# Peptides against a protein of PDB entry 5TUV, part 2

Target 1, 107 residues: chain A of PDB entry 5TUV
Amino acid sequence: KEVIDRLRYLKAEIEDLELKERELDQQKLWLQQSIKNVMDDSINNRFSYVTHEDICNCFNGDTLLAIQAPSGTQLEVPIPEMGQNGQKKYQINLKSHSGPIHVLLIN
Target 2, 107 residues: chain B of PDB entry 5TUV
Amino acid sequence: AQECQNLEVERQRRLERIKQKQSQLQELILQQIAFKNLVQRNRHAEQQASRPPPPNSVIHLPFIIVNTSKKTVIDCSISNDKFEYLFNFDNTFEIHDDIEVLKRMGM

## One batch from the design tools (peptide; made by RFdiffusion4; aimed at target 1 V77 P80 M82 Y90)

Design b1_p29_7
Pose (drawn by RFdiffusion4):
Structure b1_p29_7 (pose): chain A 104 residues (1-83, 87-107), chain B 106 residues (1-49, 51-107), chain P 29 residues (1-29)
Amino acid sequence: KEVIDRLRYLKAEIEDLELKERELDQQKLWLQQSIKNVMDDSINNRFSYVTHEDICNCFNGDTLLAIQAPSGTQLEVPIPEMGQKKYQINLKSHSGPIHVLLIN
Amino acid sequence: AQECQNLEVERQRRLERIKQKQSQLQELILQQIAFKNLVQRNRHAEQQARPPPPNSVIHLPFIIVNTSKKTVIDCSISNDKFEYLFNFDNTFEIHDDIEVLKRMGM
Amino acid sequence: EEEEEEEEEEEEEEEEYYEKLQEKVEKFN
């Protein structure tokens, strides 16, 4: 039949696709690990910053609010319901205080 | 028959997912070279100048909140711990450290 | 019927705006 070896063919490709994903899952997991190792060198953390000029060049006009918090800080944004609509940001930081810079 | 329809849908799924994974894989690479160059760029600027800590500098990780000039922004801290509440009377946008690094080149 | 259609369009716009924010929230977290 046309269908029964449309199966055997498809069932012979997905393993290549399956192993490809396993490979891509391993590559991503120790690429992320190599990223973590670089952003926590003490020397590299010393220069892991951006200036006002950089932010102004990438955001034309308006009011800009820069919010800095430690890693793992959770940010929750609810739906713009009505109660006046509510636009709000819920910030939860367990590892430390947050720093807010008003960009001009 | 429906074992044929199930695997063709599953195949495309795997394909569409494996493709997106290869995309975020290179984006992660781009994230590292942008971070390395950003660090190298700041070191070079410090040899021609040190900027003070609370001003003119924003440490990673961070977010950028963008809204209109007529928008009022409120910051509230309550009795509950490890909580921050920001209110806006109008719409806003959130951008990440990764995107700003891309917008500035590397 | 026209006011119900307008309220449905506003709810769709609010859901689309919320999804855009959730894409950014997911990247940040």

Design b1_p29_8
Pose (drawn by RFdiffusion4):
Structure b1_p29_8 (pose): chain A 104 residues (1-83, 87-107), chain B 106 residues (1-49, 51-107), chain P 29 residues (1-29)
Amino acid sequence: KEVIDRLRYLKAEIEDLELKERELDQQKLWLQQSIKNVMDDSINNRFSYVTHEDICNCFNGDTLLAIQAPSGTQLEVPIPEMGQKKYQINLKSHSGPIHVLLIN
Amino acid sequence: AQECQNLEVERQRRLERIKQKQSQLQELILQQIAFKNLVQRNRHAEQQARPPPPNSVIHLPFIIVNTSKKTVIDCSISNDKFEYLFNFDNTFEIHDDIEVLKRMGM
Amino acid sequence: HSFSESAKEAHEKYEEALEEEEEKEEEEE
């Protein structure tokens, strides 16, 4: 039948696809780890910053609010319901205080 | 027969997912070289100048909140701990550290 | 999850919810 070996063929490709994902899952997990190791060198943390000029060059006009918080800080944004509509940001920081810079 | 329809749908799924994973994989690589160059760039600027801490500098990680000039922004802290509430009377946009690093080159 | 990842997911959800609210307003008109 045309269908029964449309199966055997498809069932022979997905393992290549399955192993390719396993490989891609391993590559991603220790690429992420190598990224964590670089951003926590003490020397590298010293220079991991951006200036006002950089932000202004990438955001034309308007009011810009720069919010800085430690890693793992959670940011929750509810739906713009009505109650006047509500546009709000719920920030939760357990590891430390947050720093807010108003860009001009 | 439906064991044929199930695997063809599953195949495309795996394909569409494996493709997206290869995309985020290179983006993660781009994230590292952008971070390395950003660090190298700041070191070079410090040899020609040190900028003060609370001003003119934003440490990673961070977010950028963009809204209109006529938009009023309120900041509220309550009795509950580890909570921050920002209110806007109009729409806004949130951008990440990764995107700004891309927009500036590397 | 990192701060940037949680912010990206929350912003994507916010854009989708804003588009749904605009479509509801157009249907009501």

